# Peptides against a protein of PDB entry 3S8F: the designs that were tried, part 305

Target 1, 157 residues: chain A of PDB entry 3S8F
Amino acid sequence: VLTLFVAVPSLMTAFTVAASLEFAGRLRGGRGLFGWIRALPWDNPAFVAPVLGLLGFIPGGAGGIVNASFTLDYVVHNTAWVPGHFHLQVASLVTLTAMGSLYWLLPNLTGKPISDAQRRLGLAVVWLWFLGMMIMAVGLHWAGLLNVPRRAYIAQV
Target 2, 166 residues: chain B of PDB entry 3S8F
Amino acid sequence: DEHKAHKAILAYEKGWLAFSLAMLFVFIALIAYTLATHTAGVIPAGKLERVDPTTVRQEGPWADPAQAVVQTGPNQYTVYVLAFAFGYQPNPIEVPQGAEIVFKITSPDVIHGFHVEGTNINVEVLPGEVSTVRYTFKRPGEYRIICNQYCGLGHQNMFGTIVVKE

## One batch from the design tools (peptide; made by RFdiffusion4, then SolubleMPNN)

Design b2_p28_5_s1 (from b2_p28_5, 21 letters changed)
Fold by OpenDDE base, seed 2:
Structure b2_p28_5_s1 (fold): chain B 157 residues (1-157), chain C 166 residues (1-166), chain A 28 residues (1-28)
Amino acid sequence: as target 1 above (157 residues)
Amino acid sequence: as target 2 above (166 residues)
Amino acid sequence: LKELALQVYNASVDMLLNAALDFAAKLS
């Protein structure tokens, strides 16, 4: 009950953030239904990282509702599904947000902007991190649905 | 200027709110689908039962592995299982094919898992609490019990076996 | 079990929809 209740404000927050992004994108010259997305600063790892984190948080959040559901939790509890969920929530959203925050914080603290090389490297890091995390998470969720247990090195499947 | 920006933001928020509602319906539909496809195989949870973990090995139905399997009726059995560091008792658990088995599982020490491969039996076992699982084995053979809750240095080797006899 | 599942489902739907509608009403 509590988790389901928390899911509502979380969704509201997520979509509010999305609304802010749309506004920002349109201010940057984006037009049309999706043009504002392209107008966002995808060349800045401080922006890309947390956004990718949010994208990973979407399926994770949906999974959270599943995990909190009495009947559905019976299916996924103590299976590989659970670590899959956590990796989306923690290793994607939290970690990528932290990475993005670092890309913002360090230049501000030092008073020096990041070099172009650092920027490009940062972009590569966050995109590769996201890709790897998505692959792992999908695999874990898939395995979980096949009743692969967590915290065990062996499984029937 | 600021007012115009605020108004614009509000408009976008309204749009995304509508999208949010649509996504809620999608999630509800997914939940409904999952329920429709998986509820038939769910083992109902039993009533909460408490037990003293400090005495469960010495007294009561879990104390003697030789008496762990109790016939409670025609083609009905109750099996009192201990999950401990690091194994299960009794081991193996022998039950007849086609019988309705009620597993009463508890722990004398720490939290363990009770995951029976080839079945949907998957519960955590807490000291002081009795986990109740009802299941009917349709196929004879051996079913491995796996601990899926970290319980110590020997966790990875904590296995049991259920032998279903024809 | 089916009844329980249905109850959980209905309760969840009701809670989510009401919350969403209330929020929408505030923004309108």
Scores: peptide ipSAE 0.000, ipTM 0.684, DockQ to the pose 0.067
Fold by OpenDDE base, seed 5:
Order: C-alpha cells, then structure tokens, then sequence
Structure b2_p28_5_s1 (fold): chain B 157 residues (1-157), chain C 166 residues (1-166), chain A 28 residues (1-28)
C-alpha cells in the first residue's frame, strides 16, 4: 500500500518533468511528436545525466510496483532482481542526478565555465555510467528471474 | 511573455498528467493480467502460526532433528525445519520423491532465509512465526538450501541440503 | 578446481568468522 501510494506522486512528478522538457525542446525549435527531444541540450552533461537517470528510473519504478505486488514479489523477493531494482533507482537516478548537479554546481561556484574537453569527458562519463548501470541492472533482473538468490555468493544457475 | 510561457507550460503539464493517469491504469491492468496468467506454481502461504523462539529448541516438534520428518499420510510428510545461525536443522533433510512435503520452518534466533535451489521455495523465516511451504519434489537428488536474508557474520556460509530419495 | 577453491574460500571465511567472534567476545 505504501509503495503504491508513493508511486502515484512519483509518476506525476516524472511526467511533469517530461512536460517541462517537451516545452523546453519546443522552445528550442523542436517540432512534432518527438522532434522536441532532439532539440534538447544533449551536449551538456548537466542535462544529460539527470535525464539518463530518469530513463533508468522508469523501469525501476515499474519494478517497484512489481515488488509491491504480493504474488509477483513471491517470484522476485530476495533474488538478484531486488539489487537490480536498487541499482536502477539509486545508482541510476540518484547517482546520475548527483553527477549532473555537480556539472552545474561547480562551474557556478567557481565562476568558471567548464572547458570543451571537460564537457566531452563529462558526457562520456555519464553515458558510460548509464550504459554500465543498464547492463548490470538487466543482468541482475535476468538473474533474479532465474531464481539467483540475493545475498549469496553461489547459485545453481 | 512570461505569462504566455506559463500558460503553455500548464497546458503541457495537463496533457502529461492525463497521460500519467492513463499509464497508471495501464500498469494496474498489466499487473492484474500478470497475476491472472502467471500465478502457476506459487505456493500459497499457510495459516499464521506462532511459536516461542526461546523454547523451540528444547520442546516441540523442532526440538529433535531425528523426529523432524513426520509422515502424515500415504504420500505426505511434514518436515519441521529450524533455520539458525548458521545452518539448518535437520541437515540433510531426507524426503521421498513424489511425496507432498509440508515444510514447517521457524527460527530460534534471528531472521533467516529459506531458499531451495531448483524449486520455487523461497521464504523468510522469522523467529516466533512458522513458515509453511508445500512442495512436491519430482526429481530425486540433492537440493541446496540457501539463506538469502542477512543473519550475521556467518550468513554467507549458511547452507542446508534436502536429499530426495527415489 | 572449483570445488577446491570453494573449500579453501569457505575455510578462510570460517577462520575469519571465528576470529571475529572471538574478538567480539573479548569486547564483552
């Protein structure tokens, strides 16, 4: 009940952010149903990082609902599925948001803009992080569905 | 200008909120569908049964590992299992192939896990409560019991074995 | 080899566990 209760405002928040992104993209010249996405500042790691975090949070959030379901949780509870869920929520959304915040905060604190090299490096870091998290998360969820136990160093499969 | 932008933002927000609500119902429907179609093999929880964890080792059906496996019918057995720091009792658990096994699992100390490899048996074991799991082993052999709930320093080495005899 | 490695690992963990428990006992 509590998880489902939190799910509603979380979804509302997520889609509100999406609304803001759509508006921003359209202001930047994006047109059509998806053209506004291309118009977003994908060259800025301060933007890319939290957006990637949000993208990772989507399947994680769906997984949260699964975990909150009595019958479905029976399948995944205390399996590798759960760490997979955690890594999508914490290591993806929270961590990438923090990383993105740093890319915004540090230039503002120092009064110095980041160099192009730093920007490119930042983009590489956040994309690689996201990719790694997705690989790990998919692997953990897959392992969980194969009944690989959580908190165990050995498994049958 | 700012007011126009604000109004536009509100319009987009309303649209996305509507989408959000729609997606919520979609998720509920998907969950319902999944529950309706993928509930096969789920072991239903038994009745809530409580025991005194402080005396479970000394008296009652869990006290003697030699008496842990009880035949309750022609092809039915009840196995009284203790999960403790750090192992399982009895160990090994010996049961016949094809018999319906009712596991009655409890803990004398802390919370443990009871995860049987090769099966869908996966329950948490709480001190003071009896976990009931019903399962029929179709294949003979050894099935490893794994503790999948952190229970202390020896958690990682906490294993048991179920031996299914032909 | 896997079995041997596992045995060595488990033995090592057991030793560490015992050491930790002994240490904890000394603190009480």
Amino acid sequence: as target 1 above (157 residues)
Amino acid sequence: as target 2 above (166 residues)
Amino acid sequence: LKELALQVYNASVDMLLNAALDFAAKLS
Scores: peptide ipSAE 0.000, ipTM 0.695, DockQ to the pose 0.010
Fold by OpenDDE base, seed 4:
Structure b2_p28_5_s1 (fold): chain B 157 residues (1-157), chain C 166 residues (1-166), chain A 28 residues (1-28)
Amino acid sequence: as target 1 above (157 residues)
Amino acid sequence: as target 2 above (166 residues)
Amino acid sequence: LKELALQVYNASVDMLLNAALDFAAKLS
């Protein structure tokens, strides 16, 4: 249960990133409580990808608290819930961050900016990836709550 | 310029940090609430017990599948189950309906899973350790045991059966 | 001797793990 204390620095880090995003959005002309969100560069896949990763990481982080809870883990341990958690944390956050990094890194390394077509394609890729991951993750979490076992090809449900 | 940016960022950080702390307390409260209201769903676990996996097949209560189901009291049984590559013993496990069953599960070889469909019984089985789970079957019938921890090439076919008799 | 060593080891591990779990339970 000591693992739950890890939630403190994790939340601090997550919301520090959020603070940076708010600052950036406000610098770009966003005003009000939520106007700064719209002002962020949503047309840049290098930005959108890691942000979507962060959005997926939020429920994953909450799930992490559940998984790390000694008592709550009795419900979800070694069910489909666990793979759902992994796909939010690794296949969403880490993978999308890597994708976003490439969208920034490659143009800088080659000295050639991405074309508009490449930009649009990149946006489509990261949004579709995020959507697919969310559908799969929600499904896995739901199945896990229905006691579908992990690492088994059959289930009673 | 940098100083101004720093001050602005600091203000936002303070707000979000406060929010993060608030969320932390919300999560703690939710955990406390679930523990207070949903304790009936938690299967009581026994105290940590150790065994020698190299001799568990030859000596002790797991050695004879025919003696695996032990009546410990009126309407109370202890079932000594081995999870091995690749199956369970005894198989089937026969228990009476409505009886309080204490499963004591261990492994002679590698880590396995013990997931009983239709129940909330779901534990990992470690060689050298005894997993203890208490459960009462209210409905008669067959309950499938599934290994949900990878244990080798035959993992996917590792199943057992609990037969609950009226 | 091996059996005795194993028993001592198991007992020690059991004691340490239980102590750790009890401690963790008090903190969270």
Scores: peptide ipSAE 0.000, ipTM 0.704, DockQ to the pose 0.016
Fold by OpenDDE base, seed 3:
Parts: C-alpha cells; sequence; structure tokens
Structure b2_p28_5_s1 (fold): chain B 157 residues (1-157), chain C 166 residues (1-166), chain A 28 residues (1-28)
C-alpha cells in the first residue's frame, strides 16, 4: 500500500492541470459544476489536442497504478494490456500534446496565422486521432484481460 | 486584484488536490476488492535460485533434455526447461494429466518469456536465475508455449509445446 | 494459403537470422 503513494505526485500534477482548466473556463464565463468546461476554447486544435490527451491519460493513469501493483501486474504483465497502457500514455497524451504544440508553434514561428480551413482540419485530425486511439486502447486492454500475449502474432483467443 | 486571483487559483488547486487524494483511496479500495474477489489463482513460486548460464547446458539438470522430466512423487513432477534463442528444451514437454508439475525454467543466453496458452503460466526467464512455476493440467491436449519477451530476430517464431497425456 | 505464407515467412526469418549471425561472427 505504501508503494502506491508513488502515484500521489502524479495525481497531484494531473489534477493541478485540471484546476488550471477550471480556472480558465470560469474566467471565460463558465458557471456551475460543468459550465466551465463548455466555456473552454474547443474551436482551437492547439487547445483541444492536449486536453484530449489528458482525457486519454485518465484511464491510462489508473492502469499505471494497476501495473505497479505486484499482484495485479502478475495478471496483466506481458499481455496486450501493456501496449494498451502505453498507447494511452504515449500515443495519446504525449502525441496529442505534441500535435497541439505544433498547431501553436508553427503559426508563431512563421508569423502567419492558420486559416479557418486549416483550423477545422486540425480539429478533425485531433478528434479522429483520439477516437481511433480510444478504440484501439479498449481493444488492447480487453485482449490483455483475455490473456492475449504481448509481442506475439498469434493468440489462442 | 492579484491577491483575489491568487486566492481563487489556490482554492481550485486545494479542491482538486483533495479530489486527487480521494481518488487515490478509491483506487486502493478497488485494488483491494479485486484482490479479494480474484479467483484466477496465483501460481506458487519457489525462492530465488541462481544458476550459471555459461555452464547450464553442459552440466546440471538442464543439460540433458531426455532427463528433463523428473518424477518427484506419485503424482508430482519437476520439469527442467531451457528457454534459448530460439526455442524451448525439451520440446515437446510431456507430462501426465492431473499431476502437479513444477517448472524450473532458466536461460543460457538472453531474457525470454514463458507464456503457456490456456493457463495462467506467464513468467520472464532471466539468464542466471531459475523461474519456478507450479501448475496442474486438468485437461489433456497440447498447450503452446509462447515467448512474449523480445529476444532477437527469431523471437516471433520461438514456440514450444506441452503435451498433456491422459 | 495462410500456412504457406507462414512457412515462407519463417523461412525468410531463418535466412536473415543466419546471415546476421554470420556477419556478427565475422566482426568479432
Amino acid sequence: as target 1 above (157 residues)
Amino acid sequence: as target 2 above (166 residues)
Amino acid sequence: LKELALQVYNASVDMLLNAALDFAAKLS
């Protein structure tokens, strides 16, 4: 149990980001328990991308705690569960954050703002990436629980 | 104005920190519940055993695949298995149905996996260490052994077979 | 067809493995 306290700093960091989002949303006119979410700039791919990454990171983080548990890791270790976890952490949060950073960085480096068409395309890319990643991640975790091995092209299931 | 903003931010941070702590306890509770209700069973492992990977092929219980299966009791066997690049020895492993099988697995070269389909046997095999797993096969037939730890160019083709006889 | 494809794949991997091992042996 004491080992699981390693998760505390990570949780603190994650929810501090959430606190920042709530503050930003409320500054933008959002009210109530969930109104601040709607007030966030969902029309900006530079914002949407990392936020979707954070959403994917939630189940991934929970999985991290599972993977760090000695007894539970025995069940999931070297199964498709592990790649599922990685795709939520790296291919979702890290990758989407990189995408979002790019949508902000390129316009600033070139001094040219993105067109409305480019903005819409960026939103489509980010949302489609997130959707595909969630489908794949769910599949991998499910397969892992069915004892599908990692790093194998065949499985009994 | 700055003070008000700081106070507001602090309030949100405190709230989310409290939430994070609460979620930690929820996760711990869920883990505890899962462990309490989990029925898959844990394969008992022996104490840490060491072996010299440079000599394991020449001397000792892993040296002769024909003598790898040792009957230790009326319904109990020990099987000395080598995982190597790229296969398992002996192959096939022949054991009787209903017998308690103790697998003693080691590697002479690199880290391998030992994943037996249709069972909960899934361990990593490290050179210099002996992995011990205990299992009883209730159903006769063939069980495929899969290497689930990357071990080189032939990793994807590294398979073994356990034949459970009636 | 799947079995044939698998056989070809396995044979190819074996050839590549042997070539790589031979090359490594020459370097050492």
Scores: peptide ipSAE 0.000, ipTM 0.721, DockQ to the pose 0.010

Design b2_p28_5_s2 (from b2_p28_5, 21 letters changed)
Fold by OpenDDE base, seed 5:
Structure b2_p28_5_s2 (fold): chain B 157 residues (1-157), chain C 166 residues (1-166), chain A 28 residues (1-28)
Amino acid sequence: as target 1 above (157 residues)
Amino acid sequence: as target 2 above (166 residues)
Amino acid sequence: LKELALLVYNSSVDMLLNAFLDFAAAME
């Protein structure tokens, strides 16, 4: 009940952010249904990181609704599914947002812009983090659906 | 310029809000799909039932492991299971193949898990409450019970066995 | 989808390679 209560406003907020991104992309010359995405500043790790976090949050949010469902929770509760959900929500969205924030915050605090090498390294870091997190999350969700238990070192499958 | 931008933003927001509402139906569909594909064979058939965890070992249907398996009808059994630190009783649980088994599980001490490998049986066991789950074993053999809720230092070694006989 | 693929390539793979090269050069 509580999860569903917060899910709807959160979803609306997320899509409002998406609306802002679309607007920004279009202002940057993007056209069409998806062209605005390409126009976004993907060369900036401060931008890429939180956006990747949001992308990971989408399936995580869906999973949250699943977990909040009485009938479906019976299937996934205390299985590897749950850690998968957590890693999407916390280790993906929150962590990537934090990383992205640092790429903005540190240059502003020090007054020194990041070098091009640092920028590229930052991009590599956040993309690799996202990729690794997605692999792990997908694996955990899959394992959960295969009834791999949470908090157990062994499984039948 | 700012006003124009504001109006444009609102237009996009309206579109995305509409999309967000549509996503609710997608999530409902996902829930329905998952229910249809992953819940077959396991029915949470229990009502809210309470017991005194301080006396459950001493009296009542959980007190004697030798009497834990009760035939309630033709090809129907009720199994009274205790999850405790750190194991299950009875152990093993012996039931016939093809019979409808109603597990009534409770705990005398702390919260445990009752996860039966090879099945969709997966419930939390709370002291003072009786967890009820209905299942029919179609295949004979041994099914391991795993505690998937942290219950103390011996949690990782807390296992049980269900033996399904032909 | 093509645009998305290009986006992923330019923002991840290409940048990763360049970052690696820069890092390697910096560590020599």
Scores: peptide ipSAE 0.000, ipTM 0.691, DockQ to the pose 0.024; fails the geometry check
Fold by OpenDDE base, seed 1:
Structure b2_p28_5_s2 (fold): chain B 157 residues (1-157), chain C 166 residues (1-166), chain A 28 residues (1-28)
Amino acid sequence: as target 1 above (157 residues)
Amino acid sequence: as target 2 above (166 residues)
Amino acid sequence: LKELALLVYNSSVDMLLNAFLDFAAAME
């Protein structure tokens, strides 16, 4: 049970970021309980990418708690569940954050804004990446629960 | 205006912090619930046992594969299994249906996996440690053992078989 | 490349984005 306290700093950080997003959305004219979400700059890939990463991190974080539980880890350890977790944490959050950072950094370094076409392409990339990652992650977690082994080309199912 | 903005930010942060704490308790509760309701899937592990990986092949209960299966009771067996690069010993492992089997698994070389298809047996095997897993095979047949921990060039081909006899 | 980007965006991203934004708006 004490191991689960490791989740406290992560949750605090995550929801502090969420608070920042809410504040930003409200400053942009969003109202209501969730209306501030709509007001966020969803047309900017530099914004969308890391936010999608955060969304992927939510189920990943929940899975992290499961993996940290020694009893539950016994069920999922060295199954396809584990790489599913990794892909949510690394290939989703970290990778999308890096992508988003790039979309911000390059225009600033070059001194030139990205074109509208480049912006739209960027949005396409990050959304498709996120979608693909979610599909793959769900599949891997599902396979893991069906006792598909990790690091093996043969599976019972 | 700066003061108002600061106050607003603090209010939002406090709200989200409260939410985060609530979610923490929810997760803990869910884990507790899962543990309380899903007890049948937990395989009891034995006490931590150490072994010398350099001598395990030469002497002791793992040394002779012909003596690996030991009857410890009327319907109880202990099976001493070696996971090595790249296979399992004994192979096949023959056990009777319906008997309580205690697997004692260790490695003479590197870390391996011991994943038995069709069962919930899935443990890592570390040199110098003995992994203990208790299981009762209810169905006769062949159960494949898969190494699910990378152990070298032959890892992908490292398999064993448990034969459960009627 | 611009045409390809537009095709990809129109075929997938725009739809998903709008769906999400509509959802968010519905929760206002």
Scores: peptide ipSAE 0.000, ipTM 0.718, DockQ to the pose 0.031
Fold by OpenDDE base, seed 3:
Structure b2_p28_5_s2 (fold): chain B 157 residues (1-157), chain C 166 residues (1-166), chain A 28 residues (1-28)
Amino acid sequence: as target 1 above (157 residues)
Amino acid sequence: as target 2 above (166 residues)
Amino acid sequence: LKELALLVYNSSVDMLLNAFLDFAAAME
């Protein structure tokens, strides 16, 4: 039980970010329990990318708790489960955040705003990345639960 | 006006933090419930067993692969296994069906994996430490041992075999 | 939503639980 308290700082961080999103959405005119989500700037890839990363981070974070659990780790350790976990954490959250940062940073550094075509392309890129990553992550987690080892090119299943 | 905005932000943060804590308790409760109802097999942490990796090939129970399988009881065996770059010894490991097998696994060089397909045997093998795994093979046949910890250039080809005799 | 939740449970949580039970049984 005490070991699970390690998750507290991470949860606090995650939900603080969520609080910021809710506040922003409500400032943009969103109302109700979920209306603030729709009010967020979903037309901006610099915003969408890190948010999608956060969405991927939710199951990844849950997996982190599993991986850190003494007994449950015996089941998932050194299986495809682990790559599934960090693809959500690194290849989704970190990577999408980096991508989103570039969509903001490059226009500001160059002084040239992105065109509508570039914006639409950016949106397509981050959504497709997210979709592909989620499919792969689900597959890896599933394979891990079926005892497929990591760092091996062959498996029983 | 700025003060009002800060107050609003704090209210949202407090709400989400409360939710976070609530979810934490839910997760803890779920884990506790699962452990209480489904865990009969918490393997008590064994005492740390150490071995000198520089001499393990020369002396001791791991030195001779031909003597690696030791009968310790009527239906009980201890198997002293070395995981090395890049293979296992003995190879194959021959054990009888239905016997309780205690694997004592160590490494003379680097960290390796010991993952036996078709079983729940999956441990890391550290030089200087002895990994102990207890298992009973119910089905005869061949079980492949896979190294699931990167150990060098030949990692991908590092396999072993356990042969379970009828 | 209910069906989706059940699907997720059956595909993930249930499998994890069964794997854990198998592990526990093998270690006894």
Scores: peptide ipSAE 0.012, ipTM 0.737, DockQ to the pose 0.031
Fold by OpenDDE base, seed 4:
Structure b2_p28_5_s2 (fold): chain B 157 residues (1-157), chain C 166 residues (1-166), chain A 28 residues (1-28)
Amino acid sequence: as target 1 above (157 residues)
Amino acid sequence: as target 2 above (166 residues)
Amino acid sequence: LKELALLVYNSSVDMLLNAFLDFAAAME
């Protein structure tokens, strides 16, 4: 029970970030339940990357609760489930945030804006990365639930 | 202006809180469903038991692999297993079908895994601690033991076998 | 209140899931 206290600030942060995104989208002219999403700057890889990371972080966070649970851990521990969790948390959120940061930082440091071609390429990279990570993560979680072991090249199933 | 923005954000937080909680329940429900349909993998917590890893090979119930399988009652056995770099002792572990088997597993060196394919047996083996797992093999045959905790250069080839006899 | 609600939620979920798993384990 005490271990789950760690989830509280994380969830609060997630809600705050989501609320901030909605607020920003609405400030940019988005209206209705979904209009605010479209109003966000989806043409900027520096924005898209960390947002996609956050989206991947949501199911990863749910998995964190599972992994931290005393009895639930017996089911998932040292199975492919655990790497699946890591790829959502680190390889998705952290990595995509880093990518997004670079898309913002490098132009600012050099004083040279990215070209339109570079922008489009950046968007492609970020979306493809996210897609790949989601496919892999879902596969790993699924395999883990089927008791595929971690750190082994063989499995019964 | 700041207060207005704060109130707006707060309102959105309420919505996202509700949505996130709902989604969390969905995820939990999916996991619960999977666990309910695939109950193999649920292992009860064992009793804390300690042992000296520096002497476990020389004396005690783990010292002699020929005496590792101990009948403790009618159709009931205790198996003292060592997980070491890089294998298991005894190997193979021979037990009768339908018997209640209590595995007592420890390590003389580093942390290992003890994952038995086809069963819900999946525990880490810590030096100085005894992992206790109870299981009844209903089907005869060979069950492979896999080390699923990195333990060194030979980790990938660290396997054992449980032979269940009719 | 938000923090408290989250705390209660997380704790409750953990307890329920653990109870379920304990039950499942007992049935094996």
Scores: peptide ipSAE 0.000, ipTM 0.711, DockQ to the pose 0.028

